# Designs tried in a protein design run: peptides against a protein of PDB entry 5ZKO. Part 49

Target 1, 44 residues: chain A of PDB entry 5ZKO
Amino acid sequence: SASNPRKFSEKIALQKQRQAEETAAFEEVMMDIGSTRLQAQKLR

## One batch from the design tools (peptide; made by RFdiffusion4, then SolubleMPNN)

Design b2_p18_2_s3 (from b2_p18_2, 14 letters changed)
Fold by OpenDDE base, seed 4:
Structure b2_p18_2_s3 (fold): chain B 44 residues (1-44), chain C 44 residues (1-44), chain A 18 residues (1-18)
Amino acid sequence: as target 1 above (44 residues)
Amino acid sequence: as target 1 above (44 residues)
Amino acid sequence: EEEIERKKKREEEKRKKE
């Protein structure tokens, strides 16, 4: 039955979205670290 | 204060762990799809 | 794994009705 490919496609799409959200959260953490380092350099 | 580098390192480590877990979950989904496709090929 | 097992069980139940 043709319903399985769509369910798998949906599962893959949801998982790709989670991976993208986790990557964005990682980039945000790295940006916060970069900003903190830049502020520490300006105060020296 | 020297506490910030350790907190950033911990934040990065936790985020890397989450990314690895999301990748493993994606690989599991892909393996389930692959297994289903292989079974469908064996039944043809 | 659980989705494959659920599918196997459903296919076995179909084969038993036939």
Scores: peptide ipSAE 0.128, ipTM 0.578, DockQ to the pose 0.035
Fold by OpenDDE base, seed 5:
Structure b2_p18_2_s3 (fold): chain B 44 residues (1-44), chain C 44 residues (1-44), chain A 18 residues (1-18)
Amino acid sequence: as target 1 above (44 residues)
Amino acid sequence: as target 1 above (44 residues)
Amino acid sequence: EEEIERKKKREEEKRKKE
């Protein structure tokens, strides 16, 4: 059963990668909001 | 540009939902590891 | 659990082919 710990480590690594990708997508949405606010201020 | 704030709020809500789903998937993986460890202890 | 069960089933299939 020594292969199970490696497979669990691989699953955890893949899950951490997904969480990082979702965080990056959140940051992109927040940047778009910030950019839109800056443009709206520039038009005032 | 009054429609953009509502669309941003919707994007943020969808992104928060994805992050919650990814967290739930991580917890499931961790439960599987915990269950496997408990079974390995029961066999010793 | 599902992955442990899949592995147990695969190991049981291997033991049944010996």
Scores: peptide ipSAE 0.126, ipTM 0.578, DockQ to the pose 0.036
Fold by OpenDDE base, seed 1:
Structure b2_p18_2_s3 (fold): chain B 44 residues (1-44), chain C 44 residues (1-44), chain A 18 residues (1-18)
Amino acid sequence: as target 1 above (44 residues)
Amino acid sequence: as target 1 above (44 residues)
Amino acid sequence: EEEIERKKKREEEKRKKE
């Protein structure tokens, strides 16, 4: 069955969207860690 | 509240695991596309 | 922490509706 080139482009687009969302979630976690470390330094 | 350094390390580890799973899923999609293209070339 | 769990739950619920 000719797996439609359109289905591959759609799979790639959905996967790229998921990767972008995961990257944004990772950046948010890293910013929270940075903020918490900065707050801990200000309290000393 | 001292957000425990242990909780941050766990969050980072879980996020890295998720990123690795998403990368593996992306590679699988790309391999399927590559295989389908190679099969289409062989039929040609 | 509660905001991350709330976002994770919303994303899982979106993925379950596709």
Scores: peptide ipSAE 0.196, ipTM 0.664, DockQ to the pose 0.139
Fold by OpenDDE base, seed 3:
Structure b2_p18_2_s3 (fold): chain B 44 residues (1-44), chain C 44 residues (1-44), chain A 18 residues (1-18)
Amino acid sequence: as target 1 above (44 residues)
Amino acid sequence: as target 1 above (44 residues)
Amino acid sequence: EEEIERKKKREEEKRKKE
């Protein structure tokens, strides 16, 4: 039935979006760590 | 202060775990799609 | 199909509580 391919594509798209959001959250954490390190170096 | 590096490493570890869980969830979805397609082919 | 929707709904509910 033709409805399954569309539902599967939507599930894949939503999962890809979630993975992109988790990657962005990881990058934010890494940037915060990097900025904190840079601030600590400027204060030395 | 020595507490920041440990908290950062913990945040990184938790984020890596979350990314691995999201990847596993994606793989599960893809396997279900694949199995459904295979079942549909066996019924033809 | 229904198991995936149930898992997705549980995870969305976890994100809404954080």
Scores: peptide ipSAE 0.206, ipTM 0.654, DockQ to the pose 0.122

Design b2_p18_2_s4 (from b2_p18_2, 11 letters changed)
Fold by OpenDDE base, seed 2:
Structure b2_p18_2_s4 (fold): chain B 44 residues (1-44), chain C 44 residues (1-44), chain A 18 residues (1-18)
Amino acid sequence: as target 1 above (44 residues)
Amino acid sequence: as target 1 above (44 residues)
Amino acid sequence: EAEIAEEEKRRKEREEEE
């Protein structure tokens, strides 16, 4: 039945979304670190 | 304070671990799809 | 066993019993 290919594509799409969310969360952490480092440099 | 750099490095390490876990979960899903597709091809 | 292949097998077994 053609239904299984759709369920597989959905699982892959959800997993790619999760990978993108994890990357965004990493970029946010790196931005906060960058901002904090820049602030610490300005206060020296 | 030198304490912030350690906490930042820990946050980055944890986030890299999460990204690796998400990649492994993606590879597992892709392996399962590959196995299922191979099985479906053999049963035709 | 691939989790999805096992789930597909269970679905097919149920459809064969109806």
Scores: peptide ipSAE 0.151, ipTM 0.602, DockQ to the pose 0.034
Fold by OpenDDE base, seed 5:
Structure b2_p18_2_s4 (fold): chain B 44 residues (1-44), chain C 44 residues (1-44), chain A 18 residues (1-18)
Amino acid sequence: as target 1 above (44 residues)
Amino acid sequence: as target 1 above (44 residues)
Amino acid sequence: EAEIAEEEKRRKEREEEE
C-alpha cells in the first residue's frame, strides 16, 4: 500500500519543521543577548 | 545587574536541550523507516 | 520500534477478523 511511504515522509517533514522552529528560537535568544550587551555598553 | 547573564546562559542551555531532544526524535523516525524498508524487502 | 509497520499489522489483523 502506497500510504506508508507518504506517512513516513510526513513524519520526517514535521520533525524537520520542529527542528527549524527550535533553531529560530535559539537565534532569537542569541540576538537578545547581543542587544542587551550593546545597551549595557551604551549606559557606561 | 549580574542576574541577566545567568538568565541568558540558562535560556541557551534549555534551548540546546530541546534541540538535542528533537534530533533524537528525528533519528528514531529514520530508524523506523530503515526497519520498515528492511521488512518490506524480506516479504518480497 | 517500527510504529507505522506495527500499526499496519494491527489494521490488517482487524480487517481479517471482519
Scores: peptide ipSAE 0.148, ipTM 0.596, DockQ to the pose 0.036
Fold by OpenDDE base, seed 3:
Structure b2_p18_2_s4 (fold): chain B 44 residues (1-44), chain C 44 residues (1-44), chain A 18 residues (1-18)
Amino acid sequence: as target 1 above (44 residues)
Amino acid sequence: as target 1 above (44 residues)
Amino acid sequence: EAEIAEEEKRRKEREEEE
């Protein structure tokens, strides 16, 4: 009986990790856009 | 030069969609845990 | 769909056959 709570907590932990990875990937995309804009300003 | 902003906006839109899908998957896991807990209470 | 609850049920059914 006590094994089920551990399985649920593991599923939650894995899903939270995936959400954090997706957030990090979004932040990386935003940094690339920011750096490209900064480079374009320096070339003007 | 104007083609780059459109490509960036597309990357942002796709990443926002992915983040929304990951959030929905998390909510589904939380519902499954909630339903399992409710079923366990009904069997007591 | 409580996939974990279904897997537990299937495990319990197998343990009752031994």
Scores: peptide ipSAE 0.149, ipTM 0.591, DockQ to the pose 0.035
Fold by OpenDDE base, seed 1:
Order: sequence, then C-alpha cells, then structure tokens
Structure b2_p18_2_s4 (fold): chain B 44 residues (1-44), chain C 44 residues (1-44), chain A 18 residues (1-18)
Amino acid sequence: as target 1 above (44 residues)
Amino acid sequence: as target 1 above (44 residues)
Amino acid sequence: EAEIAEEEKRRKEREEEE
C-alpha cells in the first residue's frame, strides 16, 4: 500500500526527466540552426 | 547549402514529435494516479 | 487506459491467491 505513492512519484520524475532531455535536444538543434545561419551570413 | 535548412526543419519536426509523445505519456501517468486515488477513496 | 490501475489489480489478485 505505502509503496504505490513512491512508485507513482518515481514514474512522474522519470517522465519529467525525459521531457527535460527532449527540451535540451530541441534547444541544441535551434542553436545549431542559429550558428549555421550566422556562419552563412559571415561568408556572404 | 540549400539542403541544410530542410534537414534542420526535419530535425525540429522530429524533436517536436518526441516532446508531444513524452507529454502524452506524462498525462497518461497523471490520469492513472487520478484513477488510483479515486479507487482508493471509494474503498475507504 | 489505467495501465497502473490494471497492474495494481493484477498484483492484488496475486496477493489474494496466497
């Protein structure tokens, strides 16, 4: 009985971690696009 | 050069899809917690 | 579908068989 709330909180924590990792990976892609655009502007 | 923007947009689309999937899985966990809590209240 | 509620139900069914 008392173990169920802990298992739920652990599952929520794991999902929040995945969402944070996916957000970080999205930000990295946006930074790469920004850097590539800046480099293309310097070469023009 | 012109292929890079398309590859970036494709990578962004994939990351947005993953974020949506992780959000849906988080909402599912929250619904399960809500259902378990409701069942525990019915048994009290 | 409450996968966690189904898993908890399966666990209770197994505990009632002991």
Scores: peptide ipSAE 0.156, ipTM 0.614, DockQ to the pose 0.033

Design b2_p18_3_s1 (from b2_p18_3, 15 letters changed)
Fold by OpenDDE base, seed 2:
Structure b2_p18_3_s1 (fold): chain B 44 residues (1-44), chain C 44 residues (1-44), chain A 18 residues (1-18)
Amino acid sequence: as target 1 above (44 residues)
Amino acid sequence: as target 1 above (44 residues)
Amino acid sequence: EFSALIAALAAQIAAENA
């Protein structure tokens, strides 16, 4: 059915968005850790 | 603070779980698309 | 911890290549 490709495209688009959000969340976690490490170095 | 590494470890563990779940969701989407394509080929 | 950073990075790379 011609509607299936469109539905699949929408599902893929949503999944790409989720992956991007998860990547951003990962980067945030890494930045928080990095910031804490930098602060710890300054306190030494 | 010694508690910070533990908190970060927990955040990373949670993020790993999210990434794994998103990967599984992506694979599911791709499998659904693949299955539909295979069925379409059989109907030709 | 540096080890935690490495582990997180490795997990992300693995997910991207799955």
Scores: peptide ipSAE 0.097, ipTM 0.605, DockQ to the pose 0.049
Fold by OpenDDE base, seed 4:
Structure b2_p18_3_s1 (fold): chain B 44 residues (1-44), chain C 44 residues (1-44), chain A 18 residues (1-18)
Amino acid sequence: as target 1 above (44 residues)
Amino acid sequence: as target 1 above (44 residues)
Amino acid sequence: EFSALIAALAAQIAAENA
């Protein structure tokens, strides 16, 4: 079917959302690792 | 809870998987747009 | 990671519809 610009726009919007969710998940992982490292340093 | 290195490794593995899925989704969007453009050019 | 590519694609779609 002839994908119209509106459908492409929706696909791009979904991709932007997925990228934002991936970024948030990455930041969460980094925070968890960072907090654990800080605690480990305080125990040494 | 003290997150151990194994748990960190699992989180990193999950993040890598999410990134790969995001890449695949992006490629799918690009293929859809590319195919539509090619068809439109053949009709002009 | 793909923010620039997504932005470029969005711009192309907008230009083609214009």
Scores: peptide ipSAE 0.104, ipTM 0.600, DockQ to the pose 0.024
Fold by OpenDDE base, seed 1:
Structure b2_p18_3_s1 (fold): chain B 44 residues (1-44), chain C 44 residues (1-44), chain A 18 residues (1-18)
Amino acid sequence: as target 1 above (44 residues)
Amino acid sequence: as target 1 above (44 residues)
Amino acid sequence: EFSALIAALAAQIAAENA
């Protein structure tokens, strides 16, 4: 049925969003580590 | 505090889990499209 | 990591709807 292409496009759009959220979460982890290291250096 | 390395390891582990879940979601999208295509071919 | 595959899939869907 003609509804499948739209549904697939929606699935792809949602997957792109999830991948972007995953990337942002990875960056947050790296920022937290960087911030902690900077704090440790300042306390030395 | 000494709790940071453990917390970072946990954050990394959670991020690896998210990556695996996103991979599985991508594979599901591809499988759905493949199944739909196969069904369309069978109905021809 | 999947951006190229997603883009290729999107292109296929667009071609199928043309």
Scores: peptide ipSAE 0.103, ipTM 0.593, DockQ to the pose 0.034
Fold by OpenDDE base, seed 3:
Structure b2_p18_3_s1 (fold): chain B 44 residues (1-44), chain C 44 residues (1-44), chain A 18 residues (1-18)
Amino acid sequence: as target 1 above (44 residues)
Amino acid sequence: as target 1 above (44 residues)
Amino acid sequence: EFSALIAALAAQIAAENA
């Protein structure tokens, strides 16, 4: 049906957004770890 | 602090779980598209 | 990591619209 391409494209776009959000959340976790590591190094 | 490694490991584990869930959601979207494609082929 | 999956989905959309 003519509506399938739009629906599927929207589903893909939504999934890309979710993946980007999960990547950003992962990067935030890594930043926290990096900050902790830097702080530990400064205390030495 | 000594608690940081455990907290970070837990955060990483949680993030891996979320990534796996997003992968599963993506696979479901792909399955829906695949099913639609198969149905379209059967109607030809 | 998901680029291949996105590409596959895009190809399926294109094939359905052909």
Scores: peptide ipSAE 0.112, ipTM 0.593, DockQ to the pose 0.034; fails the geometry check

Design b2_p18_3_s2 (from b2_p18_3, 13 letters changed)
Fold by OpenDDE base, seed 1:
Structure b2_p18_3_s2 (fold): chain B 44 residues (1-44), chain C 44 residues (1-44), chain A 18 residues (1-18)
Amino acid sequence: as target 1 above (44 residues)
Amino acid sequence: as target 1 above (44 residues)
Amino acid sequence: EFSALIAALEKQKALEDA
């Protein structure tokens, strides 16, 4: 049974996409925190 | 503006959840690939 | 990081296609 290499490749591609989405979400959160921190510092 | 620590903490918690879900999905993929590899080896 | 595992799987895919 030729383990359909295509199915594994698709699963890997999907995993890479998920990782990229998580990275983007993390960066957004960190940017928001950083911006808030910067604003708080400017008000001092 | 007190960066609402609650909102940031919630965002971090959501990110941790996403990471855990991604890890679980990855482990499932790897287990499937590993099982297929093992089966292929047994057929030799 | 899963990058190393992904890379190994991609290498395996390349070998299987061959």
Scores: peptide ipSAE 0.100, ipTM 0.597, DockQ to the pose 0.021
Fold by OpenDDE base, seed 3:
Structure b2_p18_3_s2 (fold): chain B 44 residues (1-44), chain C 44 residues (1-44), chain A 18 residues (1-18)
Amino acid sequence: as target 1 above (44 residues)
Amino acid sequence: as target 1 above (44 residues)
Amino acid sequence: EFSALIAALEKQKALEDA
């Protein structure tokens, strides 16, 4: 029984994309925090 | 220099929400795959 | 976080595609 491998592959691909987007968003947040911290250090 | 803790806290909260949504989406994908597999087993 | 799980799903997919 073809357990619709296409549909599962699409679901996996979508999940990989979501994970990548989440990772990118996390990195952006960390960059912003890090940059702010570095700027604050330079102002001293 | 108040490293805008409000804005950072909001970013962190948003990221936690995204992570929870991703987890839920992943669980849904796994449920669908698992259900399909179980159904295929019952048809035998 | 989900890399291992994605890998498992990909392996299952490969088995289903055969």
Scores: peptide ipSAE 0.108, ipTM 0.603, DockQ to the pose 0.033; fails the geometry check
Fold by OpenDDE base, seed 5:
Structure b2_p18_3_s2 (fold): chain B 44 residues (1-44), chain C 44 residues (1-44), chain A 18 residues (1-18)
Amino acid sequence: as target 1 above (44 residues)
Amino acid sequence: as target 1 above (44 residues)
Amino acid sequence: EFSALIAALEKQKALEDA
């Protein structure tokens, strides 16, 4: 079958989107943990 | 609010799962591209 | 983490489009 550059381009774009979603989720987790730690320090 | 280690542990586990899913998707993309390249070489 | 691989694939795409 002939190579389809457009299909591969789409796959790359989808992979970049997935990576961005993973990064955003990681940042959310880190923010929640950081906030909890800060609160614990204030209450000591 | 009190720190909830169980909730944070769960968030970390979910993040690791997301990373594994991203890796699997990337490997699939690479396999498809590699297969196409191999086919193109055979047809030369 | 996959930035280098994505860049390589984008380069390959450009070659295929030529």
Scores: peptide ipSAE 0.102, ipTM 0.599, DockQ to the pose 0.032
Fold by OpenDDE base, seed 4:
Structure b2_p18_3_s2 (fold): chain B 44 residues (1-44), chain C 44 residues (1-44), chain A 18 residues (1-18)
Amino acid sequence: as target 1 above (44 residues)
Amino acid sequence: as target 1 above (44 residues)
Amino acid sequence: EFSALIAALEKQKALEDA
């Protein structure tokens, strides 16, 4: 079927949003790890 | 609370999986666009 | 990375729209 350029734009926009959400989730995890590491160093 | 390194590893693994899924979704969209372009050229 | 993929998709879209 003839693919609609407008639908492509929608798909791209949706993927950009997903990427942003994943990046935020990853940063949260890394912050938790970093915080825990810092905590452990302070207790030594 | 003391964060568990094992739990961190789980979270990282989950995020890597999500990234792979997103990459696959992008590749699908790219293929659709590429196919449409090729179609349009053949019809000229 | 994702930025490269997005750029490639946007470029292909622009070519299709032309």
Scores: peptide ipSAE 0.109, ipTM 0.599, DockQ to the pose 0.025

Design b2_p18_4_s1 (from b2_p18_4, 14 letters changed)
Fold by OpenDDE base, seed 1:
Structure b2_p18_4_s1 (fold): chain B 44 residues (1-44), chain C 44 residues (1-44), chain A 18 residues (1-18)
Amino acid sequence: as target 1 above (44 residues)
Amino acid sequence: as target 1 above (44 residues)
Amino acid sequence: DLEARIARLQEEQARAAA
């Protein structure tokens, strides 16, 4: 049924979007940590 | 400051949890697709 | 350990992106 493949592709697309959003959130966390470490290093 | 490392740890822990949840959701999607494919194959 | 948590998070990210 052509309906099932379309629904599957939609589910996969949504999941990929969620993964991309989680990746962006991870990068933000890492940037915050990196910036803090760099600041601490400059003060030594 | 000991406070910053703790906050970073908390952010990392939350992000880890989110990624685990996204992984579980992905596995569920793939299982649904796989099950449907298997069912379709059995009907041929 | 924060570094260990970061490493694990990166591993999970790589798995999710595969």
Scores: peptide ipSAE 0.185, ipTM 0.663, DockQ to the pose 0.044
Fold by OpenDDE base, seed 4:
Structure b2_p18_4_s1 (fold): chain B 44 residues (1-44), chain C 44 residues (1-44), chain A 18 residues (1-18)
Amino acid sequence: as target 1 above (44 residues)
Amino acid sequence: as target 1 above (44 residues)
Amino acid sequence: DLEARIARLQEEQARAAA
C-alpha cells in the first residue's frame, strides 16, 4: 500500500460517506416502522 | 406495511449489523493506513 | 412493504461487503 496521503484521505472520505448512508438508511427504517405503528394504532 | 414485531426487530437487527460491519471496515481502513505509515517510517 | 425494504437492505449489505 503506497503511502499516498491523497489515497488515504479518499479512502477515509468514501468510508465516512458509506457510514452516513447506512445511518440514513437506519433512520428511514425507523421512520417507516414508526409510521406503520402509528397507522396501526389509528386503525385500532 | 404489516405491523409485525418480528419483522421490525429483524429490520433493526440487520441494519445494526450493517452499521457494525461498516464500522469494522472503517477500522480496517485505518489499520491499513497505520500499517503503511509504520512501514514507511521504518524504511526511512 | 417491509419485506421489500429488508431485501433491499440485505442487498446493500452484500454489495458493501464485496
Scores: peptide ipSAE 0.194, ipTM 0.662, DockQ to the pose 0.024
Fold by OpenDDE base, seed 3:
Parts: structure tokens; sequence; C-alpha cells
Structure b2_p18_4_s1 (fold): chain B 44 residues (1-44), chain C 44 residues (1-44), chain A 18 residues (1-18)
């Protein structure tokens, strides 16, 4: 029925949101590493 | 200390693993949608 | 603290897998 396209679109949208959240978490990890490196340089 | 590079690499590796798992989950969703579409076509 | 952040990310991963 016509409900299937909507359900498919919802599944895709939810998965894209999860991927975006994982990408944001990765960026946060990289920022934390970068900040740690910068702090270590300032202390030298 | 020399432990920081290892901790950084581990953090990056773990996050890359999560991203790969999310990608695999996305591919599974797309396969499920594709299979549903194919089944609907066969029943027509 | 990098270890605490790794632990939180692992917890989030486990929750997402459930």
Amino acid sequence: as target 1 above (44 residues)
Amino acid sequence: as target 1 above (44 residues)
Amino acid sequence: DLEARIARLQEEQARAAA
C-alpha cells in the first residue's frame, strides 16, 4: 500500500540521523585529541 | 607520556569501528527495502 | 580524560546496538 514509501523514507531518515550522530561523536573525539596536543605543546 | 599516542590511536580506531557498524546497518536497511520492493513487484 | 570519553562512546555504541 501507499504506506510503504513513507515507512521506507522514515527508516532511511532515522539511519541518516544515527550516522550524523556518530560523525559528530568522531569530530568531538578529534577535537579532544587536538586540544590535548595543543596543551602538551604549551607546557613544553 | 608515550601512552598518549596509543590512547589517541585506540580512540580513533574504536570510533572508526562504530562508523563501520552504522554503515553496515544502513546497508542492511537498504537491502531490506530493496527486497520488499522486489517482492511487491513479483506479486503484481 | 580520554579513558572516560572512550568509555562513554562504548556505552553509546552498546545502547545503539540494543
Scores: peptide ipSAE 0.178, ipTM 0.652, DockQ to the pose 0.023
Fold by OpenDDE base, seed 5:
Structure b2_p18_4_s1 (fold): chain B 44 residues (1-44), chain C 44 residues (1-44), chain A 18 residues (1-18)
Amino acid sequence: as target 1 above (44 residues)
Amino acid sequence: as target 1 above (44 residues)
Amino acid sequence: DLEARIARLQEEQARAAA
């Protein structure tokens, strides 16, 4: 079972990467909302 | 643009759901690692 | 099986990135 610690670490790292990607997607959504909001203000 | 606030809130809610799902997947990974570790201890 | 679970996570990640 000596390979298990490395495999566990890799699994954790991959999952942390997914969480970071979801965070980046959230930031993109917020940027889009912010841009749209600013455009709407300028049109008023 | 009156529908925009609701659409924005929906987009945020969907993204928060995705983040929660990624967190749940991480917890499942950790549970599997813990189970495997415990099994390995019992076999020794 | 850890390898199978890692493979599934990688597939889901690839789908999310597309």
Scores: peptide ipSAE 0.189, ipTM 0.656, DockQ to the pose 0.024

Design b2_p18_4_s2 (from b2_p18_4, 12 letters changed)
Fold by OpenDDE base, seed 3:
Structure b2_p18_4_s2 (fold): chain B 44 residues (1-44), chain C 44 residues (1-44), chain A 18 residues (1-18)
Amino acid sequence: as target 1 above (44 residues)
Amino acid sequence: as target 1 above (44 residues)
Amino acid sequence: DLEARIARLKEEQEEAAK
């Protein structure tokens, strides 16, 4: 059906958005870890 | 603090698990698309 | 607080799995 390609593209786009959000959450975790390490070094 | 590395490792482990789940969800979407295409070809 | 942030990430994971 001609509508199936559009629905598939929407599903892929939504999943790519979720993956980008998970990547951003990972980067935020790594930033917090990096900041904590930097703070600990400055306090020594 | 000695507990910070353990908390950081746990954060990273949980985030890696989320990324694996998002990857599995992406693979499922792609499988559904592939299956639909295969079915459409068999019905022709 | 890292524990509170881990808890939020777990909650977001559970919501994303629905």
Scores: peptide ipSAE 0.146, ipTM 0.637, DockQ to the pose 0.023; fails the geometry check
Fold by OpenDDE base, seed 2:
Formats: structure tokens, sequence, C-alpha cells
Structure b2_p18_4_s2 (fold): chain B 44 residues (1-44), chain C 44 residues (1-44), chain A 18 residues (1-18)
């Protein structure tokens, strides 16, 4: 079926969104680890 | 509960795996677009 | 909770792989 540039742009946009969501999830994990480390230090 | 470095490393490892999978999916999308463009050029 | 967050990330990964 025809190379629909609109379909290509949609695929790229959806994948960029997924990558951004995965990056945000990684940052959240790192923040949670950082908070946990800080709490553990305060309890020592 | 105790700052278990093993749990932190597991979180980081899993998230790195997800990021790699999302990167591979992006590359697949780009390859599919590239193949489609090449086919469209050959049909002109 | 770290374990709950890991579990959620695993579930999200499984859904992204479909």
Amino acid sequence: as target 1 above (44 residues)
Amino acid sequence: as target 1 above (44 residues)
Amino acid sequence: DLEARIARLKEEQEEAAK
C-alpha cells in the first residue's frame, strides 16, 4: 500500500512518545532510589 | 525497609532493558519506513 | 515501595512488547 507520509509521521510520533514515557519512568525510578537513600541516611 | 542495593540495581537493569527495546522498536519503524520509501522509488 | 514500582515497570514492559 502507498507510502503515506502521514502514516510514517504517525509511527515516528507514537514511538517518540513511548521513548519519552520510558525516560520519564526511568527518572521516576532514579528519584525513588534517591529518596530511599536519603531516608536511609537520615535513619543512621 | 532497608536500602537494598540489589533491588536498586534490578530496577535500573529492567529500565535499561526497556529503553533498549524501545530503541530497537524505533529502529524497526525507521527501517520499515526506509524499505517502503525504497520500494516506492523503484515503482516510479 | 520499590517492589511495587518494579512490578509496575515489568507490567508496562510486557504491554509495550505486544
Scores: peptide ipSAE 0.155, ipTM 0.647, DockQ to the pose 0.024
Fold by OpenDDE base, seed 5:
Structure b2_p18_4_s2 (fold): chain B 44 residues (1-44), chain C 44 residues (1-44), chain A 18 residues (1-18)
Amino acid sequence: as target 1 above (44 residues)
Amino acid sequence: as target 1 above (44 residues)
Amino acid sequence: DLEARIARLKEEQEEAAK
């Protein structure tokens, strides 16, 4: 049933945005880890 | 460098947990949509 | 700082769970 396709699409879109934000936060964590490793190498 | 492997692994583990929670929230949204469709079919 | 970043991620997770 085509009941409330707008409301369904809105819920899906909002959840996709949240998942993208969590992915970006993960990439930032990995960048911080990489930077810390590089700094430790420079201090040796 | 094996600098703070515990801290790195902790960051990765926490972020994986957040991503899993966002996935579960997405599945709940899809279940709600599915339930609504099933209810609409029963009312016809 | 890794510890500060972990703390923020935990806070964001708690807010996302509400």
Scores: peptide ipSAE 0.151, ipTM 0.647, DockQ to the pose 0.023; fails the geometry check
Fold by OpenDDE base, seed 1:
Structure b2_p18_4_s2 (fold): chain B 44 residues (1-44), chain C 44 residues (1-44), chain A 18 residues (1-18)
Amino acid sequence: as target 1 above (44 residues)
Amino acid sequence: as target 1 above (44 residues)
Amino acid sequence: DLEARIARLKEEQEEAAK
């Protein structure tokens, strides 16, 4: 029943992709916050 | 301008929630795979 | 804009939940 391992691997791969996308979105958020803070400090 | 820190914290909190949900989804996938494998082993 | 980005992240979460 070799079909099950392939489906499992696909399920894992899709979930890993989602996690990577969420991580990238988090990094973007943190970069924006950091940039905004730096700009605010320069204007003080 | 105290509004900015609150918006930043909210943004971080929401992204952390998403990451936790994705982690939970991954754990569910892994549990299903593990359970299926265990069942297949018991039937052999 | 932080609010626009939060809105986008919420939308992406909703699409990921489907």
Scores: peptide ipSAE 0.146, ipTM 0.643, DockQ to the pose 0.023

